# Designs tried in a protein design run: peptides against a protein of PDB entry 2AKA. Part 122

Target 1, 299 residues: chain A of PDB entry 2AKA
Amino acid sequence: MEDLIPLVNRLQDAFSAIGQNADLDLPQIAVVGGQSAGKSSVLENFVGRDFLPRGSGIVTRRPLVLQLVNSTTEYAEFLHCKGKKFTDFEEVRLEIEAETDRVTGTNKGISPVPINLRVYSPHVLNLTLVDLPGMTKVPVGDQPPDIEFQIRDMLMQFVTKENCLILAVSPANSDLANSDALKIAKEVDPQGQRTIGVITKLDLMDEGTDARDVLENKLLPLRRGYIGVVNRSQKDIDGKKDITAALAAERKFFLSHPSYRHLADRMGTPYLQKVLNQQLTNHIRDTLPGLRNKLQSQL

## One batch from the design tools (peptide; made by RFdiffusion4, then SolubleMPNN)

Design b2_p20_3_s2 (from b2_p20_3, 13 letters changed)
Fold by OpenDDE base, seed 2:
Structure b2_p20_3_s2 (fold): chain B 299 residues (1-299), chain A 20 residues (1-20)
Amino acid sequence: as target 1 above (299 residues)
Amino acid sequence: SSELAQLQKDVDDIIAQIQS
């Protein structure tokens, strides 16, 4: 059987080109989390490249449809600049920033218009994610005072859809009970049927504390459970630490930690990527018949 | 409408593939 994810990517591109109808929801995974929760780092770890905008405050200001495609070659393509193949991922980052600024201006505003990025790589599993702006309560710079609500409204356009899985990214070094990601997920998915929990910054927790209960799905249970990851520190990012080395360090972290050793085979970025690939594939299989019926009703 | 028809065909093709 041919992989379903690339096939759905073609549908996704087509919907983006014609303007997605509000009643048509493609099977997808939306990534939600507070600012600095580690969403961008998780996505970059999947690709093994630094390619997402970095900075303080709201970095992601438009939805980024990230289509990962396993391939023998490594390059990126944007839907908005067809025919251009990016092999330098720094140029990919610059293009995201330029395209964002072209639509939002320089005031760090947000736009609901997605950026569609496809990455071909031998180092990825087939996976499509929609990276959404980080939730915030405080406007920065010349952002509008209601930026919090603008972001929330944007997120709701995705996460309220039944065919949308939610990748809720929460940092372990913050109060998980107050996690923006888990709160919004609970609001739209009260039974936890569509939510996958990701716990970042496990290496930054206070001494004597751990997230074992969360990772064991005992504190805030989700049907699809939680996966812990360890991203590069800001120091590591600034020092241009290799992502491959960071992934090895992540594995070592889980294996060597007394609280997580027994979970190590179900933790880490590679396992997360595998789980998401499987979850999305199964979700596509389950939802496409319903999508067919909706499309037929619009003809 | 033509775009929607093409999308429906693509979805049908995917469903057929799933069932095979």
Scores: peptide ipSAE 0.173, ipTM 0.770, DockQ to the pose 0.109
Fold by OpenDDE base, seed 5:
Structure b2_p20_3_s2 (fold): chain B 299 residues (1-299), chain A 20 residues (1-20)
Amino acid sequence: as target 1 above (299 residues)
Amino acid sequence: SSELAQLQKDVDDIIAQIQS
């Protein structure tokens, strides 16, 4: 049997080409998180490359449909420039920035029109994620005063869909009760059926504190549970620390930490990637029959 | 629309693969 995720990628591309019909709910994983929650780092860790825009404030300003495809070759392709293969991931970053600015302008505004990026790599599992703009309460630059609500409205277009899984990214070094990601997830998924929790910045928690209760799914229970990860610091990113080395350090962190060593086999970026691949695959199997019926009813 | 009809066919093809 062929992998289901690449098959659904074709559907996503088709939906993008015709303009997303709000009435059609493709099985997908939407990534939500506050600004600086570590969302971009999680995605880059999956690819093993630096390719997402960085900076202050809102870096993701359009939905990014990130299609990871396991392949013997490594390159990226954009739907808006078919046939062009990117092998330099710095060029991928620049293309995302240029394409974003083309639509949003220089005011750091947002657009609901997605960018579709496919990455072929021997280092990835088949996985499709929709990276959404980071939630913020404070406009930056010449952003409109209601930018917070514009972002929320955009996110709601994705996360309210029944076939949308929610990857809620929250930093451990902030009050989890104030997590924008978990708040929006709770709003649209009150029973915690569609939400996967990711806890970042576990290495930045105050000495004597830990997120064990959260990671054990005892504090704010989600049916699909929580997975802790350790991302590169901004210093490490600026210093071009190798992602492979960072992943090894992440593994060491969980194994050596008194509060997390018993969970270590169910933590870290590689485990998260496996879980997401499996959950998305199963979700596709569960939801496609219903999607077929919906499509038939619209014809 | 013709696009929706094509999408339905694509979904049907995927479902057929799931059931095989």
Scores: peptide ipSAE 0.180, ipTM 0.776, DockQ to the pose 0.109
Fold by OpenDDE base, seed 3:
Structure b2_p20_3_s2 (fold): chain B 299 residues (1-299), chain A 20 residues (1-20)
Amino acid sequence: as target 1 above (299 residues)
Amino acid sequence: SSELAQLQKDVDDIIAQIQS
C-alpha cells in the first residue's frame, strides 16, 4: 500500500489546479498561531533549512501548503512553476516572497490563494501542513485597519472544515490562556477533537516557571495532546545557527529540565513530526470515504 | 467537469488501496 499522504497531495494539487483552494475539505493540518509564536521556525525545523520569509509583523500573507516528502534527494518545487527544482533554499524563500507580492501587491495585504510548496528531503517524514498567516491585533505599515479580521476570516476558511486538523502554536513565555491559537481552536473545535497543541519558547520562560501542566494535558486538555518544542532564538537565526545543532540542543533542553525530563521522549521537533505524520495518515484514512461521497454529489 | 471526474477516480483509487 502506498503512503496516503503523497496520494492526498496529488488530490490537493489537482483541486488547486481547478480553482479549489480554501473551500477544500481535504484531510489536512492547518497551522495557526499569533505573530511571532514560532510557527515558521517549527516548519523550518522540519525541513532542516531556512526557507520561509522573515521579518516583523505579518510575514506569512498567503496560505502556504507545505508538502514534505521523504526522498533520497533534497529539493523543492512550487506548483506555480512546475518543472523548476530548487536546491538553494534561499531561492525558495525569495520565490515565496515574490509569489506573495505578485498577488498581494506591496501594501502587505493578504490573499487566501495558497502557495503550494513541495519539499523533497531525506530528513523529513511525509507530512502536509497549511501554514496560515499569524494572527495580529495591530496593523503595521500600509496594512488595512481591518487586517485582524481579514486574517481571521482567512483562517476560518480552513479551520472550520471538519477534515482539517489544527496545529495550534502557542509560545510558553506568554499567557497561554490568552493564546490566539488556542482561542481560535476552541472556537471551531470546542471539544478539542481536531486540535494538536504545540508549545514553543519553553526555553524563554521565566526561571521558576514551567508549562508542565499544559504539556501533561492537564490545564487545557486536547484529545490529541500537546508537544513542546524549542526553536532557535532570533539571535541564533540571525547568526545562522545550524538547525541540526538546534535540534540537539532541544533534546538536551528537555532531558535536563527538571519539569520536562519525564516527558522528553514525547517532546521536541522530531517527535512532533512523527506524531503529525501518524495523525495525518490516520485522519486521511478516516475522512477519505466521506470525501468520496461529497465529490460524487458534485458530479 | 472532466477534472472532477478524474478527482473522483483518484479518490476511489486511494480508497481501494486503503481497503486492500
Scores: peptide ipSAE 0.177, ipTM 0.767, DockQ to the pose 0.109
Fold by OpenDDE base, seed 4:
Parts: C-alpha cells; sequence; structure tokens
Structure b2_p20_3_s2 (fold): chain B 299 residues (1-299), chain A 20 residues (1-20)
C-alpha cells in the first residue's frame, strides 16, 4: 500500500507538465500556517537535512511540492531540471531560491506555479506534501499592500479542493484560538474532516502552561487529531545543530514533560511522518476512483 | 488529448493495483 504514493507522484508530475495540476483534484496534503509557525522546520526534520530557504518575512513564495521517496541512496531532483541529481542539500536550497526568483522577480512577489522537488533518502517514508507560503499581514520590500490577500487567494486554490488534506501548523506559544492555520482550515473544512493539526514550539510555552487539551483533541476537535512536535530553535539552526540530535531532544522533551509524557508515543516528528504516510496512502486509495471519473469527463 | 488518455491509463493501472 505504501507504493501508492510514488505512483501518484508520477501522475502529479505529468499533470504539472501539462498545466493541469491546478485544475485536477489530486490527492495531496497542503501545509498551511502563519509566517514563522515552523512549517519549513517540520519538512526539514522529515528529510534530516537543511534545504529550505530561511529568513524574515515571506520565505516560501511559490508552492513547493515535496515528494519524499524511501530509497537506499540519498539525493534530490527537480522536475524543472530532470536528470540532475543533487547530493548537496545546500545546492538544493540555492536552486529553490533561484527558481523562485526566476518566476517572481526580485520584488519578493508570489507565484502560484509550483516547484516540484523529489527527495530520495533512506531516512524518509514515502510522503508528498505541498508547502505553501506563510500567511502574513505585513508587506515587505516591494510587495503590494494587498499581499496578505494574494497569499490567501493562492492558499485557497489548494485547500478548497475536496481531495486536499490540510496540515495546519500552529505554534503553541501563541493563541491557538487565533491560529492562522486553524482559521483557514475551519473556513474550508468546517467539520474538520480534512485537517491534521500540528502544534510546534511546545518547548517555548510559558512556565505553568501547556497545550494538553489541544493535543488530546478536546479544545478544537479535528477528526484526524493533533500531533505535537519540537523543532530546532533559531539558535540551534544558526549553530548548525544536527537534526538527528534535535529529534532525540524532541523525544526527551515529551517523555520528561509532566503534561505530555502519557502522549509521548503519539507525538514527535517520527510519529507525524508515519501518520502522514498512512493518511496519504489511505486518502489516495479512497479518492482515485473519483479522480478517474473526473478524467473521463475531460477526454 | 493523447496526454489525457495516457493519464487515464495510468490511473486505471493504479486502481487495478489497489483492487488486487
Amino acid sequence: as target 1 above (299 residues)
Amino acid sequence: SSELAQLQKDVDDIIAQIQS
């Protein structure tokens, strides 16, 4: 059943090549969240490499279709430069930035045209995610005053699709009731059928507070539940802390925390990766028959 | 189009694999 994801990846690449990716409702997981919510860190933790653009303001300015494929070898490939194998993930980061700038220009504008990146690694489960620009209210540089709404419009092109699951990333050290990710998810998925909650920055909560009620699915219930993670701090990232070491620290955090110890086996990045693999696989199985019917109507 | 026809075949192959 795990082999379904790579098969659908081929369909996704084909749809992208013919410009149908936006129009066809492919089974996928879209990652949404406010700026600095920790979306990129979650994705990098899956791969175990630093490869995504970093910085202040809007960093992700095009959708990034990230296709993770379990393999005996480790390398990355872009759909826009087939045949080139990247083994240095710093070069992967630079290619994302270059390809983004090629389309959006130097004014830090946004584009709805996806970048397709496939990563082969022995350290990943088969999983495809679409990283979307972070929601923001403040224009930077030469961005137009309505950049907030442009980003929202772009996100809506993905999250309104019935076959799109939503990975809503929210920081625990902010008011979760006002989470940008959960707000947009509630707007397009009011019954919480397509949304998976990820709670980041649990280690940055004020002393005496915790997110136990959220993680136990008691505060803002989602059918697919919530998973807490602990990403590297900005200090750790700047200090080039190894992701493997960070994952060990994450495990220790949940096991040692009085409010989360009982949930520890259903928390953390490795568990999240496993759940997403299973969710996507099952989602593909359930939605492909419907996709077939839609394709027939377009022949 | 020929491209859409190929996509349809690919989808059918995947569905067949799921059902097997």
Scores: peptide ipSAE 0.175, ipTM 0.769, DockQ to the pose 0.109

Design b2_p20_3_s3 (from b2_p20_3, 15 letters changed)
Fold by OpenDDE base, seed 1:
Structure b2_p20_3_s3 (fold): chain B 299 residues (1-299), chain A 20 residues (1-20)
Amino acid sequence: as target 1 above (299 residues)
Amino acid sequence: SSELKELEEDVNSIISEINS
């Protein structure tokens, strides 16, 4: 049932239009991680375009419902400006920033009101993700002193829902046992039933160290396992390194690394996209009948 | 599949009701 994701997208759009998206237990994947964990890079790698806000501190300040739709054409649409097709992904980035600022004001605060973005592309699989603000402990600029708790509370609104899968993004060059993403996932999913682990920055680990045990699901077991990815470096991003070239480099990294070569076919951004598509499709199939019954009873 | 078509019909019905 490859078309289940677009079907749920229609429901998601309908509920978003009436301002109830955050309160509904729709089958979805919430993306969680600390600041600079590499969430935005993972999402951009799926699309093959630079389109997410960049900067220091909290970059994502509103939930971003990112609906990827496989299509023969490439363009983006926002729910808040229906009928406008964006073919320049720089304009997509600017619209996200503008719409974020419109709601949050100039203090770089956060808002739980989602931005709904649909991207049509021949390079994507059908996939819907909810990108959430990065967890932080340090307020930046005019952010309120309790910003850490505000972010946490916002994340909890999504990840506590039973039908929410959790994409926990953790950098390999930090202590994974102290990963903000894995901590919050463990809090709301103690048995690891709803959590998919993504390990970024594998290329930035100290020489002589590796994340093999984590990627083999032996250190911190998750039912849905872990997938390692290699994102573009900040230097690569600043240099406008092509995402296609970065994906090739990622493949080469896993194939050539002594600790990861045996896992290479189950690593990398393309594999992650396939797994997420399959996981979400299956999850929708399992949950949608029950959700339908619940919704019908409430109408 | 038949199941998908049924779900589509249900979703369409729900959306129509929300928009009314």
Scores: peptide ipSAE 0.140, ipTM 0.784, DockQ to the pose 0.834
Fold by OpenDDE base, seed 2:
Structure b2_p20_3_s3 (fold): chain B 299 residues (1-299), chain A 20 residues (1-20)
Amino acid sequence: as target 1 above (299 residues)
Amino acid sequence: SSELKELEEDVNSIISEINS
């Protein structure tokens, strides 16, 4: 049933081409989190490449529809430049930045118009995610004073839809009770039916503290549960630490930590990929009949 | 397999209608 995700990708591309992405309740996973919560790092870890814009403040300024496709070859393609195959992922990063600036200008504003990126790789499972701008309260630089509300409104366009699953990314080194990701998820999904929790920065928690209760789904229970991950540190990223090495370090972290060892087989980036692939596949199967009926009534 | 084929047909039908 792994072929259901590529099938829905065809629908996504078709709807994007006609500008109706916002009007259709396609089965998808929206990624939400505060700025610096580790969203971009999670996505890069799936691909095993550094390809997303980096920096301070709001880095993701347009929705990024990231379509991961398992393939024997490794390359990327953008919907806005069909026929061009990217094999250098630095060029992928530059294209995202250029395409973002083309629409938003140089004032670091945001746009609701998605960028559609497909990545073929032997190292990925079939998975489609919509990366959304990080939530913020403080405008930076030339950002408009109402940037917080603009971001929130944009996120709501995705997460309010019934067929949208929510990947809520929260850093463990901050108060989880005040997590922007979990707050917005609870607002639109009060019963926790559509939300998957991701806890990042577990390696940056204060000595003597842990997120065991959260990861065991005891503190803020979600029906779909929580998965902990360990991303590369900023120092590691700046030092160009290999993602493969980082994934090995992540596994070691969970296995060696007294509070997480018993959960280690249900933690980490590889497990997260597997869970998301399975959940999205099942979700597509469940929602496609209803989607067909809705589309037939509108056409 | 049969379920997947039915879904593929549904998706193809939708895409065809969008492109028409």
Scores: peptide ipSAE 0.213, ipTM 0.815, DockQ to the pose 0.713
Fold by OpenDDE base, seed 4:
Structure b2_p20_3_s3 (fold): chain B 299 residues (1-299), chain A 20 residues (1-20)
Amino acid sequence: as target 1 above (299 residues)
Amino acid sequence: SSELKELEEDVNSIISEINS
């Protein structure tokens, strides 16, 4: 049933074209997390390319609907520039930045209007994710003093929808009980039915500490559980370390770590991608008939 | 396979209605 995700992509594109994307309860996965939680790195690891904006403060300022499609060829397409194929992923990054600035201006403001990006690659499974701005409390540049609340309101437009799954990204080197991602997820999904936990920065934890209890779903239980990942360091990103090499290092990390070795086959970016593909596919199957009925009643 | 075909028909129907 792997073809269900492309079917929803067609719906998503159609509704985006008429400006109704944000108001529709389409089956999707929204990615939430604090600034520097590692969200962008997780998404780039799926594609195996550097293509997302980087920098200090809020880099994602519009929702990015990222449609991954398994294909024999590798290229990207934007809905706002139909017919243009991008094979250089640096140009993809530049286009995201340009399109963001076109709508938000130069003041580092935010907009709830999504950017729709489709990536064809032999290295991905079919998967659609909505990357949302990182939660922050500190305005940067000419941002308004209430930027924290503006971001929160934007996130709520997505995560409150019944058919929205939540990928909550939290760094292990911070207090997970105070994770911004898990807090917002618990607010809109108090029973933990729609939330998938991702734990990043496991390699940056203090010596003698581990996140075993969290990863085993014993500390803050989610029905869909937790998956740990190890992303490239900022130094590795700046040095343009190959993502394939980083994925090998991630596998080695879990296999060699005394606290995580027994979980290694259910950890890491490749496993996360597989799980998300399966969960989204099943979620679409379960929700699409109901969505049809709702849409028909509104037309 | 039958389930996939049914869902495909549903999606196509919705898209057709949006474009009309």
Scores: peptide ipSAE 0.133, ipTM 0.778, DockQ to the pose 0.745
Fold by OpenDDE base, seed 5:
Parts: structure tokens; C-alpha cells; sequence
Structure b2_p20_3_s3 (fold): chain B 299 residues (1-299), chain A 20 residues (1-20)
């Protein structure tokens, strides 16, 4: 029932058109993670294109509703400029930046108003994610000193909703016990029912260390488990390394690593995309009838 | 398929209510 995701896309577009956003309990996946956790790279790996803003500090400053739609053609569309098809993903990146600046200004402020981006591609599964600003403790540029709390408050508007699944992105080369993503997930989902863990930067761990226990769901158990991924390095990104080549390298990494070989078929970006597609589809099926009834009763 | 039809009706109903 893959067609359920496009159905919810219609709801998202309709709600966005009337200014209803974070206060609605739509079946969705919110992506949370600290700055530099690899969140943007995961999303770009799904699309197979470089299209998200890059830079220092908080790059994502508005929620990005990213609707991936499997199609025979490849192009992107924004809800705020319907009818314009973007085939150059550099232009997509520039439009995100421009639309962000239009609302927030150039002071690196944040806004809770989503940008709605739909990407048609033969290389994607149907999948919708809400990319949220990266959690940070340090203001940059002209950001207000309380930017950390502003971001947190924004995230809470999404992740506290019962129908919101949480994609918690954590880097393996940092102390996972102190992961911002896992902390916020634990706060709003203490039983780990709505959280999917993504572990990035597995290739950057110190020699003699691994995240096997986490990936096997033994250290910080989540009902929906953990999936490890390997993103392109900053050098690779700057060098414009092809994402397809990076995905092949990711597969090789898991297959050849002594600690992860036995998990390799349940790791990597393609598997993550498949799992998210399935989980979101099932989640929509389970929640949509109740949502209908709730909305009809209050309208 | 019947389940999908029901969910489509749910979505259409919600959108209709939003637009009313």
C-alpha cells in the first residue's frame, strides 16, 4: 500500500496552504539530530543529489517537508512556487536558501513555517520526512543567545505529537549516551515506540571501537531499532564525489567490517529508505482513520 | 484494496473539511 504516502502528501499540502503546520498530528517522520550529525547527508543520499544548504552553524532554519515520490522522471517542485519544475538540484538548493532568507532574514534566525519540497525521481521510494533544524548549544552569526531553546521548542512542536515518528540521527564518533537526538527522543518517547535510530559516521570511529551493541539494539533499545549508515566525508562533498559511488562504498564498508558484516543486510542508506517507506506506510494505515474522526469532530 | 479505498475516502473527507 505504497500509495498511502502520496495520500498524506495531499493532506500536508492542504494543511500548509491554510497555515496549519506543527499543531496538526499528521502521520509523519520528523528528523532530529545535532549539528553535523550527518542528517542532511542522509537525506541527500536518498535523493542521490546535492540539494540541501551547506555551511557553518545551523543550516536548516525552517522545517523542510521533503516528499520523495517514485517517478519515471526526475525533478523537484516547491509548494510555494507551484508549476515550476526544477531539474537542476543546485537550483533547488538555492531556492531553499532564498525561501528561508525570505522569512527569517539574513540573521540566521529560525522559523517554524515549513518549506514543502517534493522530489520526483526514479531513484527514490515514496517517503516523506520533516527535516528539522539541527540542535545546537552555540549561537552563530546574528542568532539570538537563546537559539538553542528556540530550536528545541520548534522540534518539540513536532516530536511530541503521538502520530509523529522520530528519526533520531546520531554520529557514532561521539558519545551516543550524550546524543542530542536520542535525548530528545527519550524525553518525548520514553518507551521507544516512535523512534528509529540512525547511526552515522561509523567509518570515523576510533580503531578498536565499534557501535555493534547499539546497532544490535542492546545498548539503548528502541522498538523500531537502529540502522547504521556511512555518509560522504566533507572532503568527498567538496570534491563532488558521486553519491552513487558513496552508496557503493557504504555497502562495502558494512560487508568488510568485522563488527558489522553480520548486520550488513540490515544496514545502509538503501535499507534505511526501504524501512522508512514501510514503517511510514503502516503508520499511516494505523493512524489515518483516527485522524479523520478527530478532525471531523472538531470542525 | 478495499482498505486502500477506505483510506482514500478518509483523506478526501479530511481535505473536504479543511476546504469548507
Amino acid sequence: as target 1 above (299 residues)
Amino acid sequence: SSELKELEEDVNSIISEINS
Scores: peptide ipSAE 0.171, ipTM 0.799, DockQ to the pose 0.712

Design b2_p20_3_s4 (from b2_p20_3, 12 letters changed)
Fold by OpenDDE base, seed 2:
Structure b2_p20_3_s4 (fold): chain B 299 residues (1-299), chain A 20 residues (1-20)
Amino acid sequence: as target 1 above (299 residues)
Amino acid sequence: SAELAELQQDVDDIIALIKS
């Protein structure tokens, strides 16, 4: 398959440099979900490193353009800090926090200004995602009282674009009918043409319950379907459980679970990464030729 | 290869338009 994702990376970098990211309908995948839905864990599992901010409440407070690039070397680079190569991913986390605080201040507010992070690794497929702030209902601490609507407005700037695919992340241990991710996806993509469903926390479901009907695309059907994943527990994260070990445990979970065994080859983080790479590649091929003409008419 | 070359040209054209 042709290596098209780096082409979109060049476009993203160019648009970020001029501050016009919000107005361009680039072929991209926006990651949406409620707070604590497991978005950050999914992204970290792709990289195999702990590098995203953690905590209660709103963790992601700026859009994070995460560009994964398959390479023989492992390091990260920020667009705002050109020339600095990060090999310690703890420093990557600290830089995200510092850069976020520089723009938003200490009040835990949000900003629509993206952070552009590129990660080179031999352990990733080429993949670009835009991680968006988690949806919330109630402000905490000194957050603005209208934080829910600020987040929603920010998400809408991305997910309303025709060339934006939506990675909707929903936890299995919550009512899926009330999933923030699926609600916003349904609002902007009522026919489910642009939405890929991710179901997290399958290991935390109540005894006697499962998400088989969802994963089989029978409950809330999406054209692009659903993929289940198992992230590290909070205990595992606090204990610094190795992500490689967690991925092995995820595979074991699906293979050993009576409700998911027949789906095991189409579940898990590695399969999700592969699907997203393929979906994005095909999407770029389909949309990029038209984007030139559209932009030419607007400038 | 031909398709990739065309897409690369599209990207170059877009970047040129942005920088103009």
Scores: peptide ipSAE 0.304, ipTM 0.851, DockQ to the pose 0.750
Fold by OpenDDE base, seed 1:
Structure b2_p20_3_s4 (fold): chain B 299 residues (1-299), chain A 20 residues (1-20)
Amino acid sequence: as target 1 above (299 residues)
Amino acid sequence: SAELAELQQDVDDIIALIKS
């Protein structure tokens, strides 16, 4: 039932229009991760385009409601400038940056007010994600000294909601026990019922090490499991390496790796997108009927 | 489907509620 996700899009747009942020418990997927965990690359791989801001420090400074819609045409639209169709994804990136700066100013502060971006593409499954600022411990530039706590407080407004699924993005080349994403997920979802683990940077692990036990859901079990992905390197991104080529390389990586070959059909960006589509669809079906009743009781 | 129609109505009801 691919038509359920657009229903949530209508709700998200309606709430944004009236200035309601994270107060309603909408069925949604919040994306969390530390800075440089590979979160932006995962989202761009879904679209097959470079369109997210890049740079040092905190890049995402407002929640980004990313609504992917399967379509015969390819273009993007923002809720804050309805009627304007973007076909150049560089312009999409620039608009995100401009709209972020308009609200937060030049001090690289954060705002809880979402940016709503809808992308139509023949290369995507219907999928809606809320991209949240990357967790950090060190202020950069003119950021306030308590920026770490401001980010955490913002994330908590989303991930504490019962109907919020959590896409926890963690790099494999760091100690997963210290993953910012998994820590915050475990804090609000101690039984691992709402969390989907994404393991990035598998290609950057030290020789002789692997994340097989994590990917097999044996080390830090989540009900919804883990999916490994291989993103483009920063060099590849700077060199404008084609995402389609990167996806082929990702497939080859899993198939050729002795520790991951047996998992290859349940790994990679295309599989992740499929799983998220199915998870969100089922989640909407289960939660939406009750949401109406809950809202009525609160008014 | 009937299920989809019901969910669509739920969304419409929710939107109506938040506008009130």
Scores: peptide ipSAE 0.288, ipTM 0.836, DockQ to the pose 0.741
Fold by OpenDDE base, seed 5:
Structure b2_p20_3_s4 (fold): chain B 299 residues (1-299), chain A 20 residues (1-20)
Amino acid sequence: as target 1 above (299 residues)
Amino acid sequence: SAELAELQQDVDDIIALIKS
């Protein structure tokens, strides 16, 4: 069953090589969320390494096709650097930044041209995600005043596709009714058929409040439901707390919290990985057989 | 499996189409 995701990887690589990624209706998962929603931390927790750019404002400025492949070895490869194996994930971070700047310049602009990053690891399930720029309303640096709309237009190129699943990342310590991720998901998926909700920052909620109703799919129901996660705090990140320890702390959080204890087995980063692997696999099986015929008829 | 083989062929066909 896990063997289907590599097939989509081959397609993604092929389309990237010809520069037509934006027009492809591949079975894929697009990750959307506002700035500081915790998207980068979720993705890094999947890999178990710090490898994504960090900073204030817009960090992801190009789509990042992140292909996780279970392997006995651990290394990363970029499609734009064929044959180079990265074993130092700090170098991976630097390459993402350099490749982003190469295309967008130094003005912190965005580009719809994706970066394809494949990570081989014994610690991952097969999983492919498309990380998209964080939604923002405030331009930073030399960004154009309409950067908000440029980002939204870029996101729409992915999330409007019928075969695109949407991983909507929202922080629990903010009003979920104002979640950028859930708003854009509702716009393109009004019946909630393609959207998977991720709720971050559950550990940062005010005392006496919880997101139980959301996680139980009772407040803003999605067909594919919600999964809560707990990322490393900024203090933990600055203190170089390892992701393994963070995952253990996440498990303890859900087990010990009165509002989430009964959901603990369906929460957390490991469960999220499993669910995404299964949903993507099933989605590939359902959509790929018809994709050939569709493309053939359009050429 | 037979299903996997069919899907692999579909992928090969798609790649062939986009390279043409």
Scores: peptide ipSAE 0.297, ipTM 0.841, DockQ to the pose 0.761
Fold by OpenDDE base, seed 4:
Structure b2_p20_3_s4 (fold): chain B 299 residues (1-299), chain A 20 residues (1-20)
Amino acid sequence: as target 1 above (299 residues)
Amino acid sequence: SAELAELQQDVDDIIALIKS
């Protein structure tokens, strides 16, 4: 069943080519979270490269369809510039920024039109994610005062779809009960059937506190559970700390922490990749036949 | 393998439908 995710990639590319962005209920995983929740860092850890825009305020301003494909070679391709292979991931970052600005302008506005990025790598599992703009309440630059609602409306175009799984990214060093990611997930998935919880910044929690109850699925239960991760610090990112070294540090964190040691084999970025690959694969298998039938009935 | 072939056909059918 290793070939199911590439099948969905073909569908995504085909729909993008005809201008049907979020209209089709494709089996997919949408990534949601507040600004600075750690979404971009999680995605970069999957690839093992720094390639996403960074900065203050709203960084992701268009949906990014990130298609990870296991391959013997390492390079990236954009759907909007077919035939160009990127081997320098800094150039990938610059292309995302340029393509975003081309559509949204210089006012840091948002657009619901996705950017499609495919990354081939020997270091990834097959996995497709849709990175969505971070939820915010504060307009920056020339953004309109209702930018918060524009972002929410954009997110709703994805997360309300029945076949959309939700990767809800929440930082542990903030009140999880007030997590923007978990709030929006609960709004559209009240029974917690489509939501996977990711808890970041576990290493930044106050001394004497932990997120054990959340990670054990005892506080805010989700059918698909929670996975904790430890991302690079902002200092590490600025210092260009190697992601491979960061993954080793993450493993050490869970193994050495009294509250998380017993969960260590079900935590961390590598485990998250495996879980998402398996869940997406199974989800595709379960939903594609029904999607075909639905589309046929609408013609 | 048979299941994969069926799913591949489903994808082909969907793509054909959206291009029509």
Scores: peptide ipSAE 0.260, ipTM 0.817, DockQ to the pose 0.682

